# Peptides against a protein of PDB entry 1MQS, part 151

Target 1, 223 residues: chain A of PDB entry 1MQS
Amino acid sequence: ILKMLFLNKDLNNNDNITTITDDIFNQQEIIWKVLILDIKSTATISSVLRVNDLLKAGITVHSLIKQDRSPLPDVPAIYFVSPTKENIDIIVNDLKSDKYSEFYINFTSSLPRNLLEDLAQQVSITGKSDKIKQVYDQYLDFIVTEPELFSLEISNAYLTLNDPKTTEEEITGLCANIADGLFNTVLTINSIPIIRAAKGGPAEIIAEKLGTKLRDFVINTNS

## One batch from the design tools (peptide; made by RFdiffusion4, then SolubleMPNN)

Design b2_p24_6_s1 (from b2_p24_6, 13 letters changed)
Fold by OpenDDE base, seed 5:
Structure b2_p24_6_s1 (fold): chain B 223 residues (1-223), chain A 24 residues (1-24)
Amino acid sequence: as target 1 above (223 residues)
Amino acid sequence: SKIIENALNKKNEEKYNYFKELTK
């Protein structure tokens, strides 16, 4: 998260958030930025950072992507939003209107290729592609409730997985979604977990899916 | 220890590069 707020510059990850923000604040000139969120990403950010942390990171103002926002044509913007068509369209509209000087686009999870191509096409039409400085996946689709404890905030997951009326297809789909969330978490914390799951249930399915995703990711990137 | 971070950075760089190519 902090890396994103500092425009994906390298940070010393050995320190806590407060130490990092204090050091940067004292050593470097602050680049003031606007942070644009959606409902989901707001919850994520709020669970990890305090208002003072945002200020120390150079976030002068933060707002929801669907809210009316005043133009700040001389200020760079960081988008941290869900990878949806709706959000893409809003970003493009903001680009068309020259709402900000630069656009650093970050998605809470992976933007699929089709949406990336759609974004690119729309941006191309505007002739303002030079203002797009980043299009990154941050994989921050989780809520931190306590230190070293997080939740994916998937509604009714327990009930769905334990309801005898739930179809195998529905279970498989839900397990895939959970595995995706866990995968995002692993990427965020930069640590490969030892996966432990009970046998014979949804937990095993999730573990297998997660394991596959991790293996594929590591193999494809080290190749 | 930075394998995942490096992989993610590489992936994002590739994604951005692909995006830039599509906007040309």
Scores: peptide ipSAE 0.510, ipTM 0.914, DockQ to the pose 0.695
Fold by OpenDDE base, seed 3:
Structure b2_p24_6_s1 (fold): chain B 223 residues (1-223), chain A 24 residues (1-24)
Amino acid sequence: as target 1 above (223 residues)
Amino acid sequence: SKIIENALNKKNEEKYNYFKELTK
């Protein structure tokens, strides 16, 4: 999250959030920028950062992507939003209207190829592709409640997994969603976990799916 | 320790480069 707020620059300091923000604030010129969020990403940001942290990161104002926002043509913007067609269209509209000077687009999870191509096509038509400085996947689709405790915020997951009326298809689908969330968490934490799961239940399914995703990610990237 | 970070950075760079190519 902090990297994103600093325009995805490498941060040399591996200290806690406060130390990092203080060091940067004191040592470097702050680039003031706008942060555009959606409902989901707002929850994510709020769970990890304080308002003062945003300020120290150079966020002068933060707004929801769907709300009316005043143009700030001389200010760069950081988008941190869900990878949806709706959000893409709004970003493109903001680009067309020259709402900001630069656009740093970050998605809460992976933007699929079809949507990436759609975004690119629309941006190409505007002739303003030079203003798009980043298009990144952040994989921050989770809520941090404590330093080492997080939630995927999947509705009724426990109830669904323990309800005898739940179909196998529903369980499989839910397990896939959980695995996706855990995968995002692993990428964010930058640590490969030891996966432990009870045998013969949904936990095993999740563990298998997560393991596969991690292996595929590492292998495909290093190839 | 940087395996995941490096992988993510690489993927993002590739994605952005692909995007830029599509916008030419």
Scores: peptide ipSAE 0.508, ipTM 0.914, DockQ to the pose 0.704
Fold by OpenDDE base, seed 4:
Structure b2_p24_6_s1 (fold): chain B 223 residues (1-223), chain A 24 residues (1-24)
Amino acid sequence: as target 1 above (223 residues)
Amino acid sequence: SKIIENALNKKNEEKYNYFKELTK
């Protein structure tokens, strides 16, 4: 997450957030930028970073993507938002209006190919593709409550999975969503987990899906 | 191990490159 805030610069992962931000701040090498969030990503950021951390990372202002924002044409912008058509359209509109000097686009989860192509098409039409400096997936689609505890913020997951009236389709869908969230978490913490789950239930389904996702990711990326 | 980080970086670079190609 800090890497994102520092425009994808390499950071020492052995240091805590405060140490990293303090070191960079003291070096006076801060690039001031705007951070654009949505409701979901705001919660994510708030769970991980303090307001002071944002400031030390060079974030002058953070705003909601749907909020009316003043143009800052000389300031680079970091978008950290959900991968939705709506957000893409807003980003493109901001690009059209030259709202910021540079656009570093980060999605909270994977932007699917169709939306990536849509974004590219719209950006192409503007003729301002050079201002798009980044289009990355950050895989931060979760809430950190404690250093070793997080929540996927999936409403009523436990109740749904344990309700005998829940359909198989609903369970499968929910398990997929949970697996996606866990996958994002694993990628974020940069650690491959040993997955353990009880047999014969949703947990096993989730574990299997997660394992597959991780294997596919590692294998496909390293090919 | 930095395997996940490296994989993520590579994937993102590929995504961005693909995006850039699409905008040409």
Scores: peptide ipSAE 0.517, ipTM 0.914, DockQ to the pose 0.697
Fold by OpenDDE base, seed 1:
Structure b2_p24_6_s1 (fold): chain B 223 residues (1-223), chain A 24 residues (1-24)
Amino acid sequence: as target 1 above (223 residues)
Amino acid sequence: SKIIENALNKKNEEKYNYFKELTK
């Protein structure tokens, strides 16, 4: 998250957010930015950072993407939003309107190719592609509830997995969603987990799916 | 230890490059 707030610059791996922000603040002139969020990413940011952390990171103001926002044509914008067509359209509209000086686009999870192509097509039409400084997947699709604890915020997951009326297909689908969330978490933490799961249940399905995703990701990127 | 981070960075760079190519 901090890396994103500092425009994906390399940061020293310090565990203390305050130390990182202070060090950067002392070493470099602060670049003031606007942070554009949606409902989901707001929850994510709020679970990890305090308002003071945002300020120290150079966030002048943060707003919801769907809200009317005043133009700040001399200020760079960081978008941290869900990978949806709606958000893409809003970003493009902001670009057309010269809402900000630069656009650093970050998606909470992977933007699929079709949406990337849609974004590119729309941006191409504007002739302002030079203002788009990045289009990154951050894989921050989770909520940190407490230190060393997080939630995927999947509705009724426990109930669904424990309801005897739930079909195997439904369980498989839910397990896939859980695995996707865990995958995003692993990417964010930058640590390959040792996966342990009970045999013969949903946990095993999740573990297998997660393992496959991680292996595929590592193999495909190193090829 | 940085395998995932490196992989992610590479993917994002590729994504951005692809985006740039599409916007030409």
Scores: peptide ipSAE 0.512, ipTM 0.914, DockQ to the pose 0.689

Design b2_p24_6_s2 (from b2_p24_6, 14 letters changed)
Fold by OpenDDE base, seed 4:
Structure b2_p24_6_s2 (fold): chain B 223 residues (1-223), chain A 24 residues (1-24)
Amino acid sequence: as target 1 above (223 residues)
Amino acid sequence: SDKIQKALDEKNEKTYEEFKKLTS
């Protein structure tokens, strides 16, 4: 997240957020930027960063992508939003209107190929592709609710998993989704966790699936 | 940890490169 706020430049990730922001603020010229969020990413950013952290990162203003935003044609913009057709269309419209000087696009999750192609095609038509300085799709399927505690924000997950009327297929599907979210979370946090789960329930299924994904990832990354 | 970050960086770079190819 901090890398994103600093236009994805290399940062020393061994330090805490405060140390990093202080060091950069003191050592480098601050580049003022606009941060465009959606509802989901707003919750995430708010859970991870303080207002002061945003300020130190050079965020002059942050707004929702669906809100009416004032044009700042001389200010670069960082988008941190869900990879949806709606958001892509809004970004392209912002590009067309020269709402910002530069566009650093960071999707909160993997950008499907079809949406990538759609974005590229629309941007190409504008003739302003040079203003797009970044298109990344970071894994962010979690929000931090408490220190060292996060949530995937999956609606009714607990109820569904504990409802006796829920089918095995539904449970399996939900467990797979949860495991995917956890996997992406692990990648986002950049640390491999010790997995602990209660035996004999959905948590065990999730843990097994997550373990497999992590093992596969490590193998593939090392090959 | 470093490997994970590297993989993420490579993924992001790949995404951007593909975007550039599609817009060229």
Scores: peptide ipSAE 0.414, ipTM 0.884, DockQ to the pose 0.691
Fold by OpenDDE base, seed 1:
Structure b2_p24_6_s2 (fold): chain B 223 residues (1-223), chain A 24 residues (1-24)
Amino acid sequence: as target 1 above (223 residues)
Amino acid sequence: SDKIQKALDEKNEKTYEEFKKLTS
């Protein structure tokens, strides 16, 4: 999502969204953009990002795709919307009207072939295909559910991880076990989580291990 | 995260390439 907000440029893999946005804000000239959402993607964005994060990412304004929006012909637009015929028609209409300078289209899920063809056909008719800078459609589905607390029921995990007498090997082993438990939980829930961990401690180790397991799983299932 | 992101990026790029092909 952050990559999308920065027009799919490579971002430094710092795990903290705030740090990433701060670094980019401080190091590069901010490109101001409009973010266009629908109801579903609004929920997704709200679950992942804070309002301040959007601002730091250069989002000057965000609006719903179905809302009346003022033209900003000199401002690039990021669409993050569901792959529907209705949304495609609106995007094409925005393109026809030169509502924005550039169009970065990101569909929240896979774009069916028929809709891709429809989008392409309509865009071709406008003669303004050069303004379409991106058409992406591979994003994780975020389910906004009520927060749940669960335990892996690993005995004395906190004590073991914080005991200065605990060896590095023991810590590594325990972290691996915790990561395995979390991995199984993720698979059971059938949702890929956003992993947050404190830096410089066991939590970071666990997060890294979990991330690796999730990546390996996704790669193996897609092969 | 990097591998997943890379895979997603590749799929996204493929979608965009297909779009460009259809608009050409």
Scores: peptide ipSAE 0.439, ipTM 0.893, DockQ to the pose 0.433; fails the geometry check
Fold by OpenDDE base, seed 5:
Structure b2_p24_6_s2 (fold): chain B 223 residues (1-223), chain A 24 residues (1-24)
Amino acid sequence: as target 1 above (223 residues)
Amino acid sequence: SDKIQKALDEKNEKTYEEFKKLTS
């Protein structure tokens, strides 16, 4: 998250958020920028960062993507939003209107190929592709609710997994989705966890799927 | 930890590169 706020420059990951922001604030000239969020990313940012942290990162103002925003044509913008058609259309409209000087687009999760193509096509039509400085897709499928607790925001997971009418296929599919979310969380926090799960239930299935994903990832990165 | 971040960075860079190719 902090890396994104500093336009994806390399940061020392071994320091606390406060130490990182203080060091950067003292050593580098602050580049003021606008942060544009959606409901989901707002919850994420709010759980991880304080208002003072945003200020130290050079965020002059933050707003929701669906809100009416004043043009700041001399200020770069960081988008941190869900990869949806609606958000893409809004970003393109902001580009067309020269609302900001530069556009750093960070999607909260993987951007599907079809949406990437749609974004590219629309941007190409505007003739202002040079203003798009980044198009990244983060692996953020979680909200931190407590220092040691987070949620994947999967609706009705508990009910679905405990409903006797739920098919095995549905359970398997849901477990796969949860495992994907956890995997993305691991990548986001840049730490490989020790997996502990209760035996004989969905948690075990999820743990196995996650373990496989992590092993595959580690093997591929070590090669 | 460094490997994970590197992989993430590479993925992001790839996404941006694909975007640039599609806008060219």
Scores: peptide ipSAE 0.453, ipTM 0.898, DockQ to the pose 0.680; fails the geometry check
Fold by OpenDDE base, seed 2:
Structure b2_p24_6_s2 (fold): chain B 223 residues (1-223), chain A 24 residues (1-24)
Amino acid sequence: as target 1 above (223 residues)
Amino acid sequence: SDKIQKALDEKNEKTYEEFKKLTS
């Protein structure tokens, strides 16, 4: 998150957020920028950062992507939003209108190929691709509510998993989504967990899927 | 820890490179 707020500059990873922001504030000229969020990313940011942290990171204003926003054509913008067609369309519209000087796009989860192609196509048509300085799909599918406790905030996951009317296919799909979210969370916090789950239920399925993903990732990274 | 961060960075760079390729 902090790396994103500082436009992907290398940060000392061993310090707490406050120390990092203070160090950067003291060492470098602050680049003022706009932070554009959606509902999900707002909750995430709020759980990890304080308002003062945003200010120290050079965030002059932050707003929701769906809200009417005033043009700031001389100010760079950081988008931290869900990878959806709707958000892509809004970003492209903002680009067309020259709403900001530069666009640093960070999706909260993996960007599907079709959406990447759509974004690229639309941006290409505008002729303003040079203003797009970043397109990342950062792994951040969680909200930290308290120390070492987080939620994926998947809507009605508990209800769906415990509803007797839910099909096995739906359960499998949801478990896969949850495992993906957990995997992304593990990568984000940069710590490989010991996986523990209740036996005989969806939690076990999720744990197995997560374990497989982690093993595959480790193999591919060492490759 | 360093490996994970490196992998994330590489993935992000790959995404951006692919974007540039598609816009080019």
Scores: peptide ipSAE 0.430, ipTM 0.890, DockQ to the pose 0.700; fails the geometry check

Design b2_p24_6_s3 (from b2_p24_6, 13 letters changed)
Fold by OpenDDE base, seed 5:
Structure b2_p24_6_s3 (fold): chain B 223 residues (1-223), chain A 24 residues (1-24)
Amino acid sequence: as target 1 above (223 residues)
Amino acid sequence: SKLIEKALNKKNEENFKYFKELTK
């Protein structure tokens, strides 16, 4: 994910995300970029990155792919979205509209060959293929189970968590609501999950709340 | 882990090359 956010530049092999982002922020000129997500990829990023990590990576604006977005023709865009025909069509439309200066396209999983060819054909017709700087598969499906996250509308939650106008109380309340949703999902599936979350961000708060709920449930059920 | 990363990078580079050829 960090490599993607830094336009596939070689990063120092450090396991600590904070150290990597701090080093880059202090030593290199930041290229400001737009990050375009969908519901699935939003959940993925929220589970791995801290709120401040996007800023340190040079993400000045982030939005959902289906949302109305203002043109920023002088700003490069990073797409991190599901490999679907719908998303491809939206990307091509953005290209046609010269919405951004450069397009770095990343898919959450493998793009099927037929969709790759469709994308290429549509891009070819636009005559703007030179603006496409990347078409990569990130293979991050293992981080989050997509269908369950879609039902919780976590994409809106992510945007709220990253809005500088959002209060701490609102963040706490939102995290609690997300944890409640996840708790209900766990009970429905009847499986105790291994909870993993990035440290120092909303994901950690959610994980702690979820863990507490699960522990309390087990204790109360056995009592 | 490093081997997987290398393999994925190679695959992505090849796919992107193929994509560029298709857009010519």
Scores: peptide ipSAE 0.466, ipTM 0.892, DockQ to the pose 0.302
Fold by OpenDDE base, seed 2:
Structure b2_p24_6_s3 (fold): chain B 223 residues (1-223), chain A 24 residues (1-24)
Amino acid sequence: as target 1 above (223 residues)
Amino acid sequence: SKLIEKALNKKNEENFKYFKELTK
């Protein structure tokens, strides 16, 4: 996500969001830009970034794609929206209207080939293809798909987590391993999950660890 | 993780290149 917000600039992947944003703020002039979201991507962004993070990333204004937006012809725009025909049409309309100076288009999940071709065709007709600076898949869609059952095949995980003799350190270690496994699964599925866990147990620890890993990854990937 | 990132970046670059070719 951070890479996206910084117009796909290479960022140091080893730093947290705050460090990355601070470093960029200190090293380079901030490019102010508009962030266009939909309902789904708004939830994604809100789960990963704080409002202050957006400001530090140079996001002056963020709006919903379906909302009426004022033209800012001298300001670059970042679109982070679902890969739908509707959103494509809106983006093209914004392009036709010269609503922004540059268009960095990011889809929450993979844009199908047919839609990519449709977008390209429509953009070609406008004669303003030079304003399109990016068309990327971010793969940050919350998978609201049918549930799939999988196993990490971690030996004795349940027993260890529920054994009263298990030390906090052992639990923490096991939770870290589980989180790593889940993280790898998420990357394999290429979808960011909505993490829900019961409070007061190892599930919460795992959820927190996984959340951190995912946030770090997103930051590093979008940096 | 780095491999996945590289793969995704490559895919995106290829897709964007393809997109640009289609817009000519």
Scores: peptide ipSAE 0.476, ipTM 0.891, DockQ to the pose 0.428
Fold by OpenDDE base, seed 4:
Order: C-alpha cells, then structure tokens, then sequence
Structure b2_p24_6_s3 (fold): chain B 223 residues (1-223), chain A 24 residues (1-24)
C-alpha cells in the first residue's frame, strides 16, 4: 500500500510504516499527490493507515471518486478504487477533463480482462493515454482490524452461509467471493498460509477454492 | 514471500504493458 502511495518506488519492506514515511518525509523529496478512493477502499485505507501517514506519503487531499472534485491539473492522482465499470467511466471522464496531471490507477482487486480492455479503449479514444502512468491491481480487498485479524466485509456472510433457506448456488457464489478475498489478502501479505477449515461446511469449500487459487497462481508465476 | 511479490509485480507490469498496447 505504501508502494502505491509512493508511485511504485522501491521501499524497504523491513521498516514500519511510520519509519518509512518519516524517512521519506525527511528526505524532502515528497511528491504531492491526490488520492481518489471509493467507499470500499476508504475503509481499507483507514484500517491500515492514519491520516498522518497519508500526509507523510505526500497525499495532500483524498476524496471519493463519486464526489465532485476540483481540477488539479498540475498534481498527479492516485486512484485506489474497486474494479468496476462505473469507476472506470469516472476515471476516463477525469482524464478527458484533464483533472490531474498524471493518473496512477490502482484497483483494490483484480481488474477483469474485459474491463481492462474497456478502460484501454476509452482511454485510447481520448488521445491522452500518455497521462496514464499505472494500471495495477493492489489486491487490498479487505479491512485489517488487527495485525492477525482481517475482514473481507462481505455483508451478512455468516447469516447467509448458515441460513437453511440459502440455495446451493448462493452458497457457492458467496464461497467463491470469500475465497477471492482471502486470495487477495494472501497476495497482499506476501505469505502463503496453511489453510485450516472445518470439514463438511462452507469453510471447507472456501479452503479448497483458496488452495486452488494459490496453487494456480504459484504455478503460473513460476512458469 | 519474495516470490509472491515478484509474481505480483510481474503480473502488474504485464497487465500495464498490455493496457498500453491496447491504447496505441
């Protein structure tokens, strides 16, 4: 997340957030940026960073993507938003209006190929593709409540999974979503977990899906 | 741990490259 805020500069991973931000702040090489969030990513950022951390990272202003934002044509913008068509359209509109000098686009989870192509097509039409400096997936589709505890913030997941009226299809879909979220979390923390789940329930389904995703990822990246 | 980071970086770079190619 800090790497994102520092425009993908290599940061020493061994340092605490505060130490990293302090060191950079003291070096007087702060590039001031605008941070554009959505509701989901706001929660994520708030769970990981303090307001002072954002400031030290060079974030002058942070705003919601759906809010009316004043143009800052000389200021680079970092988008950290959900990979949705709506957000893509807004980003493209901001690009068209020259709202910022540069656009560093980061999605909270994996951007589907179709949406990537849509974004590219729209950007191409604007003729301002040079202003797009980044389109990355950050895989921060979770809220960290404690160092060892996080939440995917999936509404009513427990209730849905335990409701006898819930259809198998609904359960399967929800389990897939949970597995995706967990996968993103694993990637974010850069650690392969030992997965433990109770047998005979949704947890097992989730564990299996997560395991498959992790295996596939490792295989594909080592290839 | 470093492998995942490298993999993610590679993926992002590839995706961005692909994006840039699509915008040309």
Amino acid sequence: as target 1 above (223 residues)
Amino acid sequence: SKLIEKALNKKNEENFKYFKELTK
Scores: peptide ipSAE 0.478, ipTM 0.899, DockQ to the pose 0.707
Fold by OpenDDE base, seed 1:
Structure b2_p24_6_s3 (fold): chain B 223 residues (1-223), chain A 24 residues (1-24)
Amino acid sequence: as target 1 above (223 residues)
Amino acid sequence: SKLIEKALNKKNEENFKYFKELTK
């Protein structure tokens, strides 16, 4: 998400959002942008970022894609919206009207080929394809809600992980099992997770294992 | 995480390239 907000620039892999935003803010001139969301992506953003984070990322204003928005022809726009025909049509309309200076389009999940072609066709007709700087899939099509909370129901997990008598092998095994459960959940929701874990403990081990599993999966599916 | 990001970036770049070709 942060990378998206910084127009897909390479960011230093710091785990702290605040540190990343501060570093960029201090090192480079802030590029002010508008963020265009839909209802679903608003929930996603709100679950991950605070308002202050958006500001530090250079987001001047954020609006819903379906709302009437004032033109800002000198300001680049970041779209983070669902991959729907409706949203595509709105984006194209915004392009036609020169509503923004540049268009960085990010879809919350994979844009189907037919919709990509539709977008391309419409953009081609406008003659303003040069303003489209990005058309990316972010795979963040999830809403963090209470119903999304779950337990893997592993018996005595907390006790095992915190018992000083527990062997390293036992801890490793348990962490692997937890990571497997989380991995399956990720596959089910078909989205790339943002993993948050406390440092220096089992949570970090689990996070690393989960990351590895996800990497392996992506590599295997893209091969 | 970096590998996932790289893989996704590659896919996105390819898709965007395809998109640009279609808009010519």
Scores: peptide ipSAE 0.468, ipTM 0.893, DockQ to the pose 0.470

